Peptides against a protein of PDB entry 3OAK. Designs and how they scored, part 122

Target 1, 145 residues: chain A of PDB entry 3OAK
Amino acid sequence: DDLEQYLDEKILRLKDEMNIAAQLDIDTLNKRIETGDTSLIAMQKVKLLPKVVSVLSKANLADTILDNNLLQSVRIWLEPLPDGSLPSFEIQKSLFAALNDLPVKTEHLKESGLGRVVIFYTKSKRVEAQLARLAEKLIAEWTRP

## One batch from the design tools (peptide; made by RFdiffusion4, then SolubleMPNN)

Design b1_p29_8_s1 (from b1_p29_8, 16 letters changed)
Fold by OpenDDE base, seed 4:
Structure b1_p29_8_s1 (fold): chain B 145 residues (1-145), chain A 29 residues (1-29)
Amino acid sequence: as target 1 above (145 residues)
Amino acid sequence: DLEKLIEELREKAEEEERRLKERAKELLA
């Protein structure tokens, strides 16, 4: 119906915005590495983060979020950056927190690749302990028999 | 199969981490 279509389009637009933000940050960091210009700061994801968290936190959008594979963009945001660094602490924390409230199922993990990335956070020595614990909690919930 | 999925995810994660570590080493050298 009209509402469903509207919500789908809304989520898909956000998905695009997230993907663009991620790519712009990657480009920024690559340029930073190439030029040595330390004034180049990747800020696109951080700027968009409030909107992302707002959407992810809406219970009424859960089905739309999952059906449109927004989690793929969440996965992209969580992936290590070109220099091997991780996304900002705030991005990690906010996304992990938001993910806890989503009814994520196996099929969503498969189609998004989110499970693999979150598992990475449980094992990586570069991840803050508190965030690793959040990741572990997610994995535990998603893999519950 | 859940167990199979978990194992696949773990293997992929480990592979990704190795790849990224090597890439980082190259970029930071």
Scores: peptide ipSAE 0.019, ipTM 0.442, DockQ to the pose 0.796
Fold by OpenDDE base, seed 5:
Structure b1_p29_8_s1 (fold): chain B 145 residues (1-145), chain A 29 residues (1-29)
Amino acid sequence: as target 1 above (145 residues)
Amino acid sequence: DLEKLIEELREKAEEEERRLKERAKELLA
């Protein structure tokens, strides 16, 4: 119906925006490293973060989010950067918090790759302890019978 | 120093995120 179509389009647009933001930040970071220009700051994800969190936090969008594999874009945002660095603390914290309230199932984890990435956060020595604990909570929730 | 660069970027990003979140409370509500 019209509402379903509208919601699908909304989520798909957000996916695109998220993916673009991630790539632009990667490009910015790489350029900063190559040129030494410290004025180059990767800000595309941080600018979009409030919108992402808003969407993920809306209960009425849960099915649409999961059906359209928005979690793939969430996974992309959580992936280590080419230089091995991680997304900002706030991005990690905000996304983990939002994910905690979504009815994520095994199939969603597989099709998005999110499960693997979150497990990474539970084991990585580069991740802040409090965020590792949040990641562990998610894994426990997702693997609960 | 890669580690220094990473930390600098992270700090700046976090600062910006906090600012934007505070200004976008209505959007998150």
Scores: peptide ipSAE 0.025, ipTM 0.438, DockQ to the pose 0.021
Fold by OpenDDE base, seed 2:
Structure b1_p29_8_s1 (fold): chain B 145 residues (1-145), chain A 29 residues (1-29)
Amino acid sequence: as target 1 above (145 residues)
Amino acid sequence: DLEKLIEELREKAEEEERRLKERAKELLA
């Protein structure tokens, strides 16, 4: 119906915005490495994070989020950056919190690659203990019989 | 409360954005 189409378009637009933000940050950090210009700061994901959190937190968008594989963009946002660093503490915490309320199923984890990335956060020594625990909670929920 | 937590995280993200922008301006001055 018209509402469903509207919601699909909304989520797909956000998905594009997220992917663009991720790529712009990657480009910024690559240029920083290449030029040594320490004034170059990657902030596109942080800038967009409030909008992402807002969308992910809305129960009425859950089906649309999952059906359009927005979790793929969430996965992209959680991947390591060119300089070897991880996304900011706030990005990690915000996304893990938002994911906790989504009815994520195995099929969504597979098509997005999110499962593998979240498992990484449970095991990595570079991840803050608090965030590792949040990741562990997600894994526990997703693997519950 | 998850909704409250999410809102707090949103606010912190906005603060981080402002911090990064201010830092960028300082570095370019």
Scores: peptide ipSAE 0.158, ipTM 0.675, DockQ to the pose 0.029
Fold by OpenDDE base, seed 1:
Structure b1_p29_8_s1 (fold): chain B 145 residues (1-145), chain A 29 residues (1-29)
Amino acid sequence: as target 1 above (145 residues)
Amino acid sequence: DLEKLIEELREKAEEEERRLKERAKELLA
């Protein structure tokens, strides 16, 4: 119906915004590496993060989020950066927390690739212990039959 | 190369995912 269509469009717009933010940050860091200009800081994802978390936290948007594969963009946000570093502490913490309340199923993990990325966070020595625990909690939930 | 790095991480994560799923089944059996 009209409401469902509106929600779909809303989520798809956010998905695009997330993808653009990720690419802009990648471009910034690539330029930083190429030029050595340490004043270049990737901030696009951080700027958009509050909106992302707000949307992910809305129970009435859960179906729309999952049906439109917004989790693919979440996965993209969690992937390593050109310099080999990981997304900011805030991004990791906020996304892991928000994901905990979503009814994520196996099909969504397959479509988005999110499961594999989050598992990496449970094993990586580059991840803060508290964030690794959050990631582990998600994996424990998702691996339940 | 970022794409190569991502691919490596995905491969490792996939392996761990299989192990964790198997372990989960075992623990809940």
Scores: peptide ipSAE 0.022, ipTM 0.507, DockQ to the pose 0.066; fails the geometry check

Design b1_p29_8_s4 (from b1_p29_8, 16 letters changed)
Fold by OpenDDE base, seed 3:
Structure b1_p29_8_s4 (fold): chain B 145 residues (1-145), chain A 29 residues (1-29)
Amino acid sequence: as target 1 above (145 residues)
Amino acid sequence: ELEELYKELEEEAEKLEKELKEKAKKLLE
């Protein structure tokens, strides 16, 4: 119906915005590495984060979020950056918190690749202990009978 | 199905961590 179509378009637009933000940050950091210009700072994801969190927190969008594989873009935002660093503490914390409220199923983990990345956060020694615990909580919830 | 999924995910995560460690080592050389 009209509402379903409207919500699909809304989520797909956000998905595109997230992917663009991630790519722009990657491009910025690649240029920083190539040129040595330390004034180049990747900020596109941070700027878009409040909108992402707002959408992920809306219960009426949960089905649309999962059906349109928005979690793929969430996965992309959580992946390591070209310089080997991880996304900011705030991005990790906010996304892990938002994921706790979504009815994520096995099929969503497979099609998005999110499970692989979250498990990485439970094992990596470069991740802050507080955030590693949040990742562990997600894995525990997703593996519940 | 879930067991198979997380076995695969765990293996992939371990490979990724190893690759990142090796990359970091090379960057420090």
Scores: peptide ipSAE 0.053, ipTM 0.590, DockQ to the pose 0.586
Fold by OpenDDE base, seed 4:
Structure b1_p29_8_s4 (fold): chain B 145 residues (1-145), chain A 29 residues (1-29)
Amino acid sequence: as target 1 above (145 residues)
Amino acid sequence: ELEELYKELEEEAEKLEKELKEKAKKLLE
């Protein structure tokens, strides 16, 4: 219906915005590596983060979020960056917190690739202990028998 | 560097998947 279509379009637009933000940050960091210009800072994801968190936190959007594979963009945001760094502490914390409240199922993890990335955060020695614990909580919930 | 990080990610994911396979087969199979 009209509402469903509206919500789908809203989520798909956000998905596009997230993907663009991720790519712009990648481009920025690649240029930083190439030129050595340390004034180049990747800020696009951070700027968009409040909007992402707002959407992910809405219970009435859960089905739309999952059906449109927004988790794929969440996965992209969590992946390591060209300079070897991870997304900011706030990005990780906010996304892990938001994911905890979503009714994520196996099919969503498979189609998004999110599960494997979150597993990385449970094992990586580069991840803050606090965030690793949040990732562990997610994995425990998703792998519950 | 990025390729190495992704390799690490995949290896770590595979290890955990093997460990959890018996507990969550429907997720990991």
Scores: peptide ipSAE 0.032, ipTM 0.607, DockQ to the pose 0.100
Fold by OpenDDE base, seed 5:
Order: C-alpha cells, then sequence, then structure tokens
Structure b1_p29_8_s4 (fold): chain B 145 residues (1-145), chain A 29 residues (1-29)
C-alpha cells in the first residue's frame, strides 16, 4: 500500500528528527555543565515542537504513530535532562495536550516507556501543578476500564 | 545525576502503578 508506506516513512523521519533534536539538546547541556558557559541554550526540541504537535494531532496518522512507536521519541523528549532540569514548560504542555487525543493502549505505553515517564510527571515535585494535572488526566484515560 | 533522576522516576512510577492496579491496567507489566 503506497499510502501506508508513505505514512510510515513520514513518521519514521519525524522519529529520527526528534531523536536527533533530543541528543543535540543533551549535548548542549552537557557542554554547558562541563564548561560553565551559561550562554549555551538547548533549543532543538523547541524548534521542532510545532512539527511534532502537528503530526500528533492528525487523526489519520494515529495508527501509524502508534505502530511505529513514535511515542518512544515522545518519551525521550519528556525525560529529565543532564542538568537535572525538565524539558521546557511548552514542550510538556504541548505534548500532554497532543497525547490526550491519541488512542494510546497499554502495549504502546510499555513498548515506548511513555507510561512510566508520564507517571513521573504526576508525582514529581519538579513539575508545575497544572502540568501534573494534565499528566494525571492522561494516566486516568489510559487506565480506564 | 541523571541516573539518580531515572531511579526517582522508576520509584514514582511503581508507586502509582500499585494504586492503578485496581483498575486492571498495567503500564509496565
Amino acid sequence: as target 1 above (145 residues)
Amino acid sequence: ELEELYKELEEEAEKLEKELKEKAKKLLE
């Protein structure tokens, strides 16, 4: 199926881009820690965020997103950073909002590791209260009978 | 430092999963 192949390739490309963005930001922050240069700012994920949100919000891509484990890259984007900080408020808010409309199943949560990460956001004292509530909403939806 | 953060994440996840087990949904098991 040509359409299926096209969609798979699209998602896999985005997945790769997301992983690269995450790594570049990690590298930037590691260098910041190593050198003490506070002018080094991690911006790669933020720059790519609109594209990520756009893709995650497309209903026709839901199956492709889940089948290709794009949620693994979403998980990576939500992980704590080398300097002990969390991804930007905007990244958290946008991703939680986008995830809310995806038909995520338990198997997707396990294979991506997203479940444990979102749970972290519900419990961590480092997370803003409003975002913790969004994470709680996701967990509630994913664990609904 | 990052390792410690990951450990904290795992511990927090485990705590919540115990609470959610009653809903018959497992996120990691």
Scores: peptide ipSAE 0.029, ipTM 0.603, DockQ to the pose 0.102
Fold by OpenDDE base, seed 2:
Structure b1_p29_8_s4 (fold): chain B 145 residues (1-145), chain A 29 residues (1-29)
Amino acid sequence: as target 1 above (145 residues)
Amino acid sequence: ELEELYKELEEEAEKLEKELKEKAKKLLE
């Protein structure tokens, strides 16, 4: 119906915005590495984060989020950056919190690659203990019989 | 099934970490 189509378009637009933000941050960091210009700071994901969290937190958008594989963009946001660093603490915490309230199924994990990345956060020595625990909770929920 | 999924994801995560670590090292050289 019209509402469903509207919601699909909304989520797809956000998905594009997220992907663009991720790429812009990557470009910024690559340029920083190449030029040595320490004034270059990747901020696009952080700027968009409130909007992402707002959308992910809406129960009425859950099906649309999952059906349009928005979790792929969430996965991209969680991946390590070119310089080996991780996304900001706030990004990690906010996304893990939002994911906890979504009815994520195995099929969504497979098509998005999110499970792989979240498990990375449970194992990586670079991840803060608090965030590793949040990641562990997600894995436990997704693998619960 | 879920246990198998977990195992697969774990293996993939370890692989990813290794790959990204190597990539990062190269970019920082």
Scores: peptide ipSAE 0.033, ipTM 0.541, DockQ to the pose 0.821

## One batch from the design tools (peptide; made by RFdiffusion4, then SolubleMPNN)

Design b1_p30_1_s1 (from b1_p30_1, 16 letters changed)
Fold by OpenDDE base, seed 4:
Structure b1_p30_1_s1 (fold): chain B 145 residues (1-145), chain A 30 residues (1-30)
Amino acid sequence: as target 1 above (145 residues)
Amino acid sequence: MGLSEEELKEAEEEAEKKVKLEEEAEKKKE
C-alpha cells in the first residue's frame, strides 16, 4: 500500500527528527554546563514541537504513530535534561495532551518505555499539577488489566 | 491490557531515583 508506506516513512522521519532535536538540546545544555555560557539555550525541541503536535493530533495517523514506535521519541522528549530540568511546559503539555488521545496499548508501552517516564511525572515535584494529574490518569489507564 | 506489576515496579523504582536526583539538585540550589 503506497499510502501506508508514505505514512510510515513520514512518521519515521519525524521520529528521527525528534531524536536529533533531543540530542542537540542535550548537547547544548551539556556545553552550557561545561562552559558556563548561559547564552546557550536548548531550543531544538521547541522549534520542532509544532510539527510533532500536528502529527500526534491526527487521528488518522494513530496507527502509524503507534506501529512505528514514535512514542519512544515522545518518551525521549519527556525525559529530564542533563541539568535536571524538565522539558518546557509547552512540550510537556502538548505531549501529554496528545498521549491522552492516543489509543496506547500494552505493546506500545513495552516498545517505547513510555510508562517509565510518565510514572516519573506522577512523582516529580517540579511538574505542574495539571500535568501530574494527567500523568496519573494515563498510568491508571495503562495499568488496568 | 497494560503494564505488568513487574514493569510497573521497575518503572516506579526508576522514577523514584530520578525524583531523588531532582531533590538533591534542588537542595544544592538552596
Scores: peptide ipSAE 0.452, ipTM 0.872, DockQ to the pose 0.830
Fold by OpenDDE base, seed 2:
Formats: structure tokens, sequence, C-alpha cells
Structure b1_p30_1_s1 (fold): chain B 145 residues (1-145), chain A 30 residues (1-30)
């Protein structure tokens, strides 16, 4: 199926782009820590966020997103940064909103490790209250028998 | 089916470690 192949390739390319963006931001922040150069700012994820949101919001892409383990890249984007900071509020808000609308199943949680990072957001003292509550909601849904 | 109790426990332990690292990082910035 040409359409399915096209969609798979689209999602896999986005997954790769997301992973690269995350790594570049990590590299930037590590260099900032090592050199003390405060002019170094991690912006790659923020720049890519609109594209990520656009894809995640498409209901017709849900199966492709889940089957290609794009949630692993979402998990990576939600991880704390080397300096202990969290990704930008906008990234958090957008990704949690998208996660709330996806039909995430147990198998997707296992292959992505998404549950691990979302649980962190229920415990972190730096997370906005509304997002912490949403994280709790997601965990509650994902732990149902 | 959802996450098992064991999986949740492991995830919570990992999350706790991350929280501790976060707190340590905050202290270093002061």
Amino acid sequence: as target 1 above (145 residues)
Amino acid sequence: MGLSEEELKEAEEEAEKKVKLEEEAEKKKE
C-alpha cells in the first residue's frame, strides 16, 4: 500500500528529526555547562515543535504514530535536560495535550517507555500544576485493567 | 490492559531518582 508506506516514512522521518533535535539541545546545554557560555541556548526542539504538534494532532495518523513508536521520541523530548531543567512549558503542554487524545495502549507504553517519564511529571516539583494533574490522569488511564 | 504494578513500581523508582537529580541541580545553581 503506497499510502501506508508514505505515512510510515513520514512518521519515521519526523521521529528521526525529533531525536536529532533532542540530542542537539542536549549537546548545547552540556557545552554551556562545560564552558560557562550563557549565550548558548537550546532551541532545536522548540523550532520543531509546530511540526510535531501538527502530526500528533491528526487522527488519521494515530495508528502510524503508535506503530512506528513515535512515542519514544515524545518521551525523549519530555525528559529532564542535563542541567536538571525541564523542557519548555510549551513543549510540555503541547505534548501532554497530544498524548491525552491518542489511543495509547499497553504495548505502546512498553516499547516507548513513555510511562516512566510521565510518572516523573507527577512527582517533579517544577511541573506546572495543570500538567501534573494531566500526567496523573494519563497514568490513571494507563494503569486500568 | 494497562501498566502492571511491577512496571509502575519500577517507573516510580526511576522517577524518584530523576526528582532527586532535579533537586541536586537546583541546589548547585544557588
Scores: peptide ipSAE 0.453, ipTM 0.873, DockQ to the pose 0.833
Fold by OpenDDE base, seed 1:
Structure b1_p30_1_s1 (fold): chain B 145 residues (1-145), chain A 30 residues (1-30)
Amino acid sequence: as target 1 above (145 residues)
Amino acid sequence: MGLSEEELKEAEEEAEKKVKLEEEAEKKKE
């Protein structure tokens, strides 16, 4: 199907862009640590966030998102950074909102490792209470009885 | 369906390690 292939390619391109953005931010922060140059700011994920949110919010892309393991890139974006900091509040808020609306299944959790990072957000002392509660909700939904 | 208790336990252990690193990072900023 031509449409399915087009959508797959679209999601895969976004996945690649997300991974690149994450790595660039990591590189920036590592350089900041190495040089002490506090003017170095990781902004690649923030710049790409509107595009990510736009895609994740579309119900018609849910299957394509899940089938192409875009959640792996979401996981990567949620991981703590080399300096121990978290991604921006806006990134966290946007991604958790999107996750809450996706029909995430066991296979998607296994493929992405998303559950691991979300559990971290239930334990981190730096996570805003509202997002911690949402993380807890997601874990509860993703937990086998 | 979802994560098993064993998978959750492993994830919690990993999360605790990350929390520890986070706390250490905060201490270095003080």
Scores: peptide ipSAE 0.454, ipTM 0.874, DockQ to the pose 0.841
Fold by OpenDDE base, seed 3:
Structure b1_p30_1_s1 (fold): chain B 145 residues (1-145), chain A 30 residues (1-30)
Amino acid sequence: as target 1 above (145 residues)
Amino acid sequence: MGLSEEELKEAEEEAEKKVKLEEEAEKKKE
């Protein structure tokens, strides 16, 4: 129906925006590495984060989020950056909180590859302990019995 | 439902590689 179409389009637009933001941040950091210009700061994801959180926090959007593979963009946002650093703590915290509330199924994990990056967060020495524990919780929930 | 044991193993191996790269980057800063 009209509402479903509207929601699908909304999520797909956000997905595109997230992917663009991630790429712009990668480009910025690559340039920083190449030039040594430490004034180059990657901030595109941070700027978009409020919109992402707003969408991910809505229970009525869960099916639309999952069906349109927005989790792939979440995965991208969680990936380590070219300089080996992690996304901002706020991004990590917000996304893991959202993931904890989503009814993620096997097919969503497969099509997004989200499990791979979350496992990384259980092992990285740069991840805050509280988020590492949450990552472990998610992996435990997503582990096939 | 969820990740199989094989999928978990592969993901863990990939994650460990990323962690090693992270450690190498940190050592370079020292």
Scores: peptide ipSAE 0.447, ipTM 0.871, DockQ to the pose 0.832

Design b1_p30_1_s2 (from b1_p30_1, 15 letters changed)
Fold by OpenDDE base, seed 2:
Structure b1_p30_1_s2 (fold): chain B 145 residues (1-145), chain A 30 residues (1-30)
Amino acid sequence: as target 1 above (145 residues)
Amino acid sequence: MGLSEEELEEAEKYAEELVELEEETEKKLE
């Protein structure tokens, strides 16, 4: 199917872009730590966020998103950064909101590692209360028998 | 289908490790 193939390719390209953005931000922060140059700011994920949110919000892309393990890249974006900090509040908020509307199944959690990172957000002292509650909600949904 | 208790326990263990790592990293950078 031509449409299916097109959508797969689109999602896979976004997945790559997300992974690259994450790595570039990591590189920036590592360089900041090593050089002490506090002017170095990680901005790649933030710049790409609108595109990510746009894709994640499309109901017709849900299957393609899940089948291509885009959630792995979502997980990567949510992971703590080299300096121990969390991704921006906007990234957290946007991604958690998007996750609420996706029909995530156990198999998707396993292949992406998303579950354990979201659990982290229920435990971290740096996560804002509203997002911690949202993380807890997601975990509750994903652990239903 | 949801995560099994075993899977949840493993995930929670990993999460705890991340929390500790986060705290250690922050402390180290101070």
Scores: peptide ipSAE 0.270, ipTM 0.789, DockQ to the pose 0.735; fails the geometry check
Fold by OpenDDE base, seed 5:
Structure b1_p30_1_s2 (fold): chain B 145 residues (1-145), chain A 30 residues (1-30)
Amino acid sequence: as target 1 above (145 residues)
Amino acid sequence: MGLSEEELEEAEKYAEELVELEEETEKKLE
């Protein structure tokens, strides 16, 4: 199927872009810690966020997103940064909103590692209450028997 | 300036908490 292949390639390209953005931000913050140069700001994920949100919100891409394990890159974006901080509130809010509309199954949680990170968001004292509640909702839905 | 000693300690504890929760989640997802 030509269309299916085309969509797979689009998602894989986005996955690569997300991974690169995450690594560049990590590199920036690590260098900031090592050098003390406070002018170094991690902005790559923020710059790419609109594109990520656009793709995650498209219902016709849901199967392609899940089948290609794009959720692994979503997990990476939600993980703590080298300075112990969480990604920006806007990144958290946008990604959790997108996750709420995806038909995520247990198998997708396992292969992406997303489940363990979302559990973290339910317990972390650094997470905004509204997002912690949303994380709890997601976990409850994903782990239903 | 770089991160303070306190900030670094908090980051380390934060990472440890994440690891613990990951293990817990792994068990729950079985």
Scores: peptide ipSAE 0.138, ipTM 0.581, DockQ to the pose 0.045
Fold by OpenDDE base, seed 1:
Structure b1_p30_1_s2 (fold): chain B 145 residues (1-145), chain A 30 residues (1-30)
Amino acid sequence: as target 1 above (145 residues)
Amino acid sequence: MGLSEEELEEAEKYAEELVELEEETEKKLE
C-alpha cells in the first residue's frame, strides 16, 4: 500500500546515503595513503550514524529494513578500510547493538554478506573485547538450527 | 592516527588476511 511504498523508498534512500558515505570515506583514506597526508580523516559515516541508528532501532521498520537489504550497507560500513583500519568504535558499537535487536534470518545474511563480516570481527585482534563478545553472540545466534 | 607508510601496508595485509579467513568460515552460516 501507500505507506509500505513510502517506507520502502525511505529505506532505499538511506541505503543510498550510507553507500555514498562509505565511498566518500574510502576516497578520503585512499587519498591519505597516496599523499601521506595523515590529517585527512574520514568522517562521512560518523556524520550519518545518528540517522542510521535511529532507523535501525525502530521496530516498525524491521521488515522494511530487511526486505530492502539495508544490511548490505551495514555490512559495507563494518568492512575494513583501505588503510587496514576499522570503522570508528562508535560505529561498531552502534551497529552491533542495532543488529542484536533485529530479527535477522539466514536469507538476510546471505543477501547482505553480513555474517562473514561479523565473523571477521570475532577474529580480528583490532576489535575491542566488548565488541568481539557481541559479535560472537550474534554468530552463535545466527548459526543456531 | 599518524600511521607511517609501512604501518599502513602491514595493516592492509593483516586486514586482507582476516577477510580471507572470514570467507572461509562463511559456509557455517548457510
Scores: peptide ipSAE 0.140, ipTM 0.583, DockQ to the pose 0.066
Fold by OpenDDE base, seed 3:
Structure b1_p30_1_s2 (fold): chain B 145 residues (1-145), chain A 30 residues (1-30)
Amino acid sequence: as target 1 above (145 residues)
Amino acid sequence: MGLSEEELEEAEKYAEELVELEEETEKKLE
């Protein structure tokens, strides 16, 4: 119906915006590596984060989020950056909190690739302990029979 | 309903590779 189509379009627009933000940050950090200019700061994801959090926190959007594979963009935002660093602590914290409240199914993990990245967060030495524990909790839930 | 053993094994392997890259990067910066 009209509402369903509107919500799908809204999520797909956000998905596109998230992907663009991620790519712009990657471009910035690649340039930083190439030039050695440490004044180059990747800020696009951080700027968009409030909008992402707002959408992910709405229970009535859960089906639309999952059906349109927004989790792929969440995965992209969580991936290590070209310099080997992780996204900002605030991004990690916000996204993991949102994931904890979503009814994620196996099919969503497969089509997004999110599972393997979250497992990485259980192993990385740069992840804060509190978020590593949350990652472990999610993996435990997603591996239940 | 959950991730299969094979899927978990592949994911673990991927994660370990990323951890190794992280350590290598850190070492180069020292």
Scores: peptide ipSAE 0.263, ipTM 0.785, DockQ to the pose 0.809

